# Peptides against a protein of PDB entry 6IDX, part 43

Target 1, 380 residues: chain A of PDB entry 6IDX
Amino acid sequence: KELAKLSADVTFATEFINMDGIIVLTRLVESGTKLLSHYSEMLAFTLTAFLELMDHGIVSWDMVSITFIKQIAGYVSQPMVDVSILQRSLAILESMVLNSQSLYQKIAEEITVGQLISHLQVSNQEIQTYAIALINALFLKAPEDKRQDMANAFAQKHLRSIILNHVIRGNRPIKTEMAHQLYVLQVLTFNLLEERMMTKMDPNDQAQRDIIFELRRIAFDAESDPSNAPGSGTEKRKAMYTKDYKMLGFTNHINPAMDFTQTPPGMLALDNMLYLAKVHQDTYIRIVLENSSREDKHECPFGRSAIELTKMLCEILQVGELPNEGRNDYHPMFFTHDRAFEELFGICIQLLNKTWKEMRATAEDFNKVMQVVREQITRA

## One batch from the design tools (peptide; made by RFdiffusion4, then SolubleMPNN)

Design b1_p11_1_s3 (from b1_p11_1, 4 letters changed)
Fold by OpenDDE base, seed 2:
Structure b1_p11_1_s3 (fold): chain B 380 residues (1-380), chain A 11 residues (1-11)
Amino acid sequence: as target 1 above (380 residues)
Amino acid sequence: FDPSKLRSKPS
């Protein structure tokens, strides 16, 4: 107990470390000897002293043994561990993951996200915070190939549901530390969009061109019986498609795929358009037809608007950026929807279309409309 | 940022 209190002092920590005191603490954890009447209290203070000593950055985290890691992971995986031991064990695992890639690999083999989700179902917000912090650390330090697996739709959906029900809708005010961890989780979740945001469309890829053709089909052919596929010659078809892509508001009416070669937002803009067209078909058709039927200079170019809006949303959400330690702003909406980014896009594209009409904008006003929409989104 | 505020109340 006194050691744990003194370990916060850098002068004491330096002298204690110089006396190999930290090695004695690690060996106490490694021994696992439950024989002492006050073992749980002694262990809690040992883990506190260890953490406080390591926080001075005098000793490398790589000094810890695999036996130590297994003991700490064991305290997190066992259902009947004292709350104080569990809290310090979660914090130690987080620090190990953040400070050493070698320790990350060992810890990722010993614990699962599913085990950590169980610690979110408790009433103790500090335990919940350290459990999310460790999930975030594991997610941040995961190799790119494993990030997608950790982020599988079912695990994310379950995690979001548990956070929503036990943290956000809990009977307790959210502390700053928890708000930060929710922000970090949100940023790391949106960083999964970075690959699509940085993927250029290949104008020669037929499968990608078929998606653009599907957007055209949903907008203009959804009411046409498939039996009237006009057997009209290849040239009349090309001229018809160019007109349709102009009505869709693409910048390149001949080859709309060229509009998706800019990164950001690359293919992510096409994903958003396709989601809107399939999930919110009536909204999509309305927006397209309202602007395609205008012969006045006040048409809102849907295709161009959707691309620039996707880029703007990526900038607002800081897609591809690391979490900032000073930020605590999380959005509860992102925990309520499976496809929260695409749903946000669907709300914002309607706002953009409304704002365009209210401003009586022309193509020359495009950047001015986008700036007004940015202010509307960021003030909401 | 609350996206619910971006939904215009039905007039």
Scores: peptide ipSAE 0.019, ipTM 0.581, DockQ to the pose 0.021
Fold by OpenDDE base, seed 4:
Structure b1_p11_1_s3 (fold): chain B 380 residues (1-380), chain A 11 residues (1-11)
Amino acid sequence: as target 1 above (380 residues)
Amino acid sequence: FDPSKLRSKPS
């Protein structure tokens, strides 16, 4: 207890470390010797002292043994651990993951996000916060392949559901620390969109062109068999497609693929458009047909609008940026849906289409409409 | 930004 308090002092910490004091503390944890009276209290103070000593940055986190890591991970994975030990163990694991890629690898083998989700089902918001903090650390330090797997896993859907039900919809106010961790989780989740945001469409890729063709088909040929592959189109059919791509509001009516060569938002805009067309087909068809039937120059160009809106949403959500320590703004919507970004796009594209109509906008007013929509989104 | 506010409440 006294050691844990004194370990916060840098002078004491330096001297204690010079005396191999950290090694003694690690060995106490490694021994796992439950035979001592007040073992749990002693262990909690040992872990506190260890954290405080390591926070001075004098000793590398890589000094810890695999046995130590297994013991700490054991305190997190076991169902009946003292809350104080659990809290300190979560914090130690977080610090290990953040400070060492080699420790991340070892920890990722010993614990799962599924085990950490169990600590979110408790009424203790501090434990919930440390559990999310460790999840965030694991997401941040995961290699891209594993990060995507972690994001796609049942663990993330379940994580979102548990966060929604046990944290956000809890009868307790969300503390600043929890709000920050929810913000971090949100940012890290949206940063998975960065690859698609920075992916240019290849105008020569037939598979990517087939997506644009599918957008046309859904809008104009909803009852037509998809087996009418575009490849056999007479020059008249190509001319028809140019008209359809104009009605869809693409800038390049001849080759809409060219509209997706700009990054950001690259292919992410096409992903959003396809999601809207497939999941919210009635909304998509309505938006397209309402604007395609206009002869008054007040048509809202859907394709152009979808691209610029996707870019705007990436800017608002700071896609590709690291989490800011001073921010605590999380959005409950991102915990209610698996495809929250695409759903947000679907809401915002309807808002854009409405705003365009209300403003009686023309193509010349496009940037003004986008500015108004940005203000509407950011003030919401 | 609260996306829930962008949903027009049905009047």
Scores: peptide ipSAE 0.020, ipTM 0.595, DockQ to the pose 0.023
Fold by OpenDDE base, seed 3:
Structure b1_p11_1_s3 (fold): chain B 380 residues (1-380), chain A 11 residues (1-11)
Amino acid sequence: as target 1 above (380 residues)
Amino acid sequence: FDPSKLRSKPS
């Protein structure tokens, strides 16, 4: 207990480290020796002293043994661990992950996100905060392939559900520290969109062109029995498609694939359009057909609007940027949906279409509409 | 930002 207090002093820490004192603390953890009265209290103070000593940055985190890592991971993975030990163990693991890529690799082998999710089901908000902080650290330090796997995992759906039910919908006010960790998790989750945001469409790729054709089919052919496609000549069919792509509001109605060659938002805009068309088909068809039937130059160009809105949402959500330490603005909606970005797009494209009508906008007003929509989104 | 506020309340 006195050691834990004194370890916060840099002068004491320096002398204690020079006497190999930190090695003695690590060996106490490594031994797992429960022979002493008040072992749990002693261990909690040992872990506190270890953290305080390491926070001075005098000793590299890489000095810790694999046995130490396994003991600390054991305190996080075992049921019925003392809350004080659990809290300090989560904090130690977070610090190890953040300070050493080598320790990250070892910890990622010893601990699963599923084990950390169990610590979110408790009533202790401090434990919940440290559990999310460790998840965020693991997500931040993961290589890109593993980040995508973490995102696609059933574990993330479960994580979002548990956060929603046990943290956000909890009967307790969200503290600043928890709000920050929820913000960080949100940012790290949206950063997975960066690859798609920076992926250019290949205008020669048939599979990518088939997606654009599917958008046309859903908008204009959804009521047409596939049997009644008249075998009319290839040229008339191409001319019809050019008209349909104009009605969809693509900038390049001859080759809509060209609209997706700019990054950002690249293919992410096409993903959003396809999601809207498949998941919210009635909304998609309504937006497209409402504007395609106008002859008054007040048509909202859906394709162009969807691309620029996707780009705007990426800018607002800071896709590809690291989380900022001073921010705590999390969005509860992002914990309610598996496809939260695409659902946000679906809400915002309806807002854009409404705003366009209310402003009686023309194609010349496009940037002005987008500015108004940005302001509406950022103030909500 | 609360995206639920962007949904027009049904009148």
Scores: peptide ipSAE 0.018, ipTM 0.579, DockQ to the pose 0.022
Fold by OpenDDE base, seed 5:
Structure b1_p11_1_s3 (fold): chain B 380 residues (1-380), chain A 11 residues (1-11)
Amino acid sequence: as target 1 above (380 residues)
Amino acid sequence: FDPSKLRSKPS
């Protein structure tokens, strides 16, 4: 107890470390000897002292043994652990993950996000906070392949549901620390969009062209089976498609693929458009057809608007940026839906279309409409 | 921002 308190002092920490004191603490953890009277209390203070000593940055986290990691991970994976031990063990694992990619690899083999979800199903908000902090650390340090897998996993849906039900909708005020961890998780989740945001459309990729064609089909041929796309590209049909792409509001109505070559938002805009067209088909068709029949220059160009709105949403959500330690602004909506970004896009594109009508905008007013929409989104 | 607030209250 006294050691744990003194370990917060850098002068004491330096001398204690120089005397190999930290090695003694690690060996106490590694021994796993539960036979001592007051073992739980001693272990809690040992872990506290260890964490406080390591927080001085005098000793590399890479000094820890695999046995130490397994013991700490064992305290986190056991269903009946003292709250103080669990809390310190979560914090130690977080620090190990954040400070060393080698330790991340070892820890990611010993623990899963699924195991950490159990620590969210408790009434203790501090335990919940440390569990989310460790999840965030694992997500931040994961290789891109594993990060995508973590996001797509059933564990992530369950994680969002548990956070929503046990944290956000809990009967307790959200503390600043928890709000920060929820913000971090939100940022890290949206950073998965960065790849798509930075992916240029290849105008020669037939599969990507087929998506644009599907957008046309859904808007104008909603009752037509896609199998009946008659392969004979007569000049009259090419001219028809050019008209349809103009009515869809693409800037390049001859080759709409060119509108998706700019990054950001690249292919992410096409993903949003396709999601809207498939999941909210009536909304999509309505937005397109309301503007496609206008000859008064007050048509809202859906394609251009969708691209620029996607870019704007990426800017507002700071997609590709690291979470800021001083921020705690999380949005509960992002925990309610698996496709929260695309659903946000679907709300915002309707807002844009409404705002365009209310402003009686023309193509010359496009940037002004986008500025008004940005203000509406950011003040909401 | 709260996207729920972007939904205009039904008048």
Scores: peptide ipSAE 0.019, ipTM 0.573, DockQ to the pose 0.022

Design b1_p11_1_s4 (from b1_p11_1, 4 letters changed)
Fold by OpenDDE base, seed 3:
Structure b1_p11_1_s4 (fold): chain B 380 residues (1-380), chain A 11 residues (1-11)
Amino acid sequence: as target 1 above (380 residues)
Amino acid sequence: FDPSKLRSKKS
């Protein structure tokens, strides 16, 4: 206990480290010897002293043995560990993952996200915070191949559900530290959209073109009896589709796929449009048809608006950027929905369409409408 | 921003 307090002092820490004191502490953990009276209390203070000593940055985290890592991971994976030991063990693992890629690899072999999710189901907000912090550290330091595995919709859904039910809907105020970790998890979750945001559409890919055709079908053929299949004239059909793509508000009416070749937002904009069209079909059809029936130059170009809105949402959410240590702004909505970004897009595209009408905008006002919508989103 | 406030501005 006294050692743990003194270890916060840099002068004491320097002298203690010079006496190989940190090596003695690591060996106490490595031995796992329950032979001492008050072992749990002694271990909790040993882990506290170890953290405080390591926080001075005098000793590299790579000094720790594989046996030490396994013991600390063992305290996190065991169901009946003292709360004080568990909390410090989570913090040690977080620090290890953040400070060393070699330690990350070793820890990622010993611990699963599923084991960490169990520590979210407790009434201790500090344990919950350190468990999310370790999940965030593992997610941040994961190589791209393993990030996709962590991104698996089921694991994310389960994690989000547990966070929602046990953290956000808890009967306790969320502390700043927890709010920060929820913000970090939100940012890291949105960074999974970066691949799609940076994926260019291939204008010659028929499967991608069929998605654009499906957007047209949902907008214009959903109420049309299949009996009015327009006749076989290839040119008349091409001219008809060009009209429909103009009514959808694409910039390139001949080949709408060209509108998705710019990155950002690339294919992510098409994903958002398709999600809106399939999940919120009535909203999609309403937005498209309200603008397609206008001859007064006050039509809101849905396709262009959806692309630029997707780009703007990526900018607002800082997709592809690292979390900022000074921020704690998380949204409960991102934990309530599996497709939270697409749902946000669906809210914002309706806001954009409303704002366009209220401003009596034309195509020349497009950038001005987008600025007003940006302010409305960022001040909400 | 609070997306819930974006919804309440619709009603």
Scores: peptide ipSAE 0.015, ipTM 0.521, DockQ to the pose 0.024; fails the geometry check
Fold by OpenDDE base, seed 1:
Structure b1_p11_1_s4 (fold): chain B 380 residues (1-380), chain A 11 residues (1-11)
Amino acid sequence: as target 1 above (380 residues)
Amino acid sequence: FDPSKLRSKKS
């Protein structure tokens, strides 16, 4: 107990570390011997002293043994009654993951996100905070392949559901520390969009061109009786599609694929457009048709607007940027849907279309409309 | 921003 308190002092910590005191603490954990009277209390103080000593940055985290890691991971993965040991073990694992890539690899073999989710299903917000912090650390330090696997895993859907139900919709006010961890998790989740944001469309890829054609089909052929067989020659067909791509508001009416070669937002804009067209078909068709029927030069160019809105949302959400330690602004909506970014896009594209009408905008006002929409989104 | 408030501004 006294050691744990004194370990917060840098002068004491330096001298204690110079006496190999930290090695003694690690060996106490490694021994795992439950034979001591007051073992749980002794262990809790040992873990506190260890954490406080390591927080001075005097000793590398790489000094810890695999046996130590396994013991700490064991306190997190096993059903324990002692909340004090669990809390300190989560904090130690977080610090290990954040400070050492070698320790991350070892910890990622010993624990699963599924085991950490169990610590979110509790009433203790402090345990919930440390569990999310460790999940965030694991997510941050994961190789790209493992981050994508974490993203696709049932564990992430379950994680969002558990966070939503047990943290966000909990009967307790969310503390600043938890709000920060929810913000971090949100940022790390949106960083998974970076690949698609930086993926250029290949104008020669037929499968990608078929997506643009599907956008046209959904907008213009879904309401048309199947009886209008496109029977006229290849040139009339190309001219027809050029008109349709103009009505869709693409910048390049001849080859809309060229509009998706700019990164950011690259293919992410096309993903958003396709999601809107398939999941919110009535909204998509309405936005396209209400602008395609205008002859007053007040048409909102959907294709251009969707691309620039996707880019703007990436900028607002700081896609590809590291979480800021000073921020705690999370959005509960991002925990409600698997496709939260695409749902946000679907809300914002409707806001853009409304704002365009209210401003009586023309194509020359495009940047002004986007600025107003940016202000509306950032103030919401 | 709260995206739910963006919906309320749409009505």
Scores: peptide ipSAE 0.015, ipTM 0.514, DockQ to the pose 0.024; fails the geometry check
Fold by OpenDDE base, seed 4:
Structure b1_p11_1_s4 (fold): chain B 380 residues (1-380), chain A 11 residues (1-11)
Amino acid sequence: as target 1 above (380 residues)
Amino acid sequence: FDPSKLRSKKS
């Protein structure tokens, strides 16, 4: 207890470390010997002292043994551990993951996100916060392949559901630290969009062009069998498609693929458009046909609008940026849906289409409409 | 930014 308190002092910490004091603490954890009276209390103070000593940055986190890691991970993975030990163990694992890629690898083998989710099902918001913090650390330090797997896994859907039900919809006010960890989780989740945001469409890739053709088909030929393979189009059919791509509001009516060569938002805009067309087909068809039937200069260019809106949403959500330590602005909607970005796009594209009509906008007003929509989104 | 408020502003 006194050691744990003194370990916060840098002068004491330096001398204690010089005396191999950390090694003694690590060996106490490694021994796992429950034979001592008040073992749980002693262990809690040992873990506190260890963390406080390590926070001075004098000793590398890589000094810890695999046995130590397994013991700490054991306190997180085992049911019915003392709350004080659990909290400190989560904090130690977080620090290990953040400070050492080699420790991340070892910890990722010993614990699962599923085990950490169990600590979110409790009423203790501090335990919930440290559990999310460790999930965030694991997610941040994961290799790109594993990060994508973590994001796509049932663990993320389940994590979102548990966070929604036990944290956001909980009867307790969300503390600043929890709000920060929820913000971090959102930022890390949206940063997975960066690859698609920075992926240029290849105008020569037929498979990518077929997605644009599918957007046309859904809008104008919804009852036509997909068996009308685009390959047999006479020049008259190509000219018809040029008209349809104009009606879809692409900038390049001849080759709409060229509109997706700019990064950002690259292919992410096409992903959003396709999601809208397939998941919200009635909304998509309505937006397209309402503007395609206009013979006036007040048509809202859907394709151009979708691209620029996707870019705007990436800017608003700071896609590709690291989480800021001072921010705690989490969005509950991102815990209600697994395709939250595409759903947000679907809401915002309808807002854009409404705003365009209300402003009686023309193509010359495009940037003004986008600015108004940005303000509407950011003030929402 | 609360996307839920974007839905409520449509009503």
Scores: peptide ipSAE 0.014, ipTM 0.518, DockQ to the pose 0.024
Fold by OpenDDE base, seed 5:
Structure b1_p11_1_s4 (fold): chain B 380 residues (1-380), chain A 11 residues (1-11)
Amino acid sequence: as target 1 above (380 residues)
Amino acid sequence: FDPSKLRSKKS
């Protein structure tokens, strides 16, 4: 207890480390000997002293043994652990993951996000906070290949449901620390969109062009079986498609693929359009047809609007940016839906279309409408 | 921003 308190002092820490004191603490953890009277209390103070000593940055985290890592991971994976030991063990693992890529690799072999989910199902908000913090650390330090797998695990309705039900909808006020970890998790989740946001459409890729054609089909031929794509591209048919792409509000009516070559938002805008068209088909068709029937220059260009809105949402959500330590503004909606970004897009594109009508906007007012929509989104 | 508040302005 006194050691844990004194370990917060840098002068004491320096001298204690110089006396190999930290090695003694690591050996106490590595021994795993539960035979001592008051073992849990003594271990909790040992782990506290270890954390406080390591927080001075005097000793590299890479000094820790695999046996130490396994013991700490063991305290986190055990179903019945003292809350004080669990809390400190989660914090140690978080610090290890954040400070060393080598330790991240070892820890990622010993623990899974699935094991950490059990620590979210408790009434203790501090344990929940440290569990989310460790999940966030693992997500942040994961290589790109594993980051997508973790995202898919986060995309598991289970983790979001647990966070929603046990943390966000809990009967307790959310503390600043928890709000920060929820914000971090939100940012890291949206950073998975960065690849698609920075992916340019290839105008020569037939599969990508077929998506644009599917958007046209859903809007104008909703009752037509896609199998009846009549083979002969007559000049009349090409002219028809150019008209349809104009009615869809693409900037390039001849080759809409060119509208998706700008990054950001690149292919992410096309993903949002396709999601809207498939999942919210009635909403999509309504938005397109309400504007396609207008000859009064008050048509809202859906294609252009969807691209610029996707870009705006990426800017508002800071897609590709690291979490800011001072922020705690999380959005509960992002924990309620598997495709929260696309659903947000679907809400915001309807808001944009409404705002365009209310403003009696023309193509010249486009940037003004987007500014008003930005203010409406950010003040919501 | 809370997207739920964006919906409440639709009523």
Scores: peptide ipSAE 0.014, ipTM 0.504, DockQ to the pose 0.023

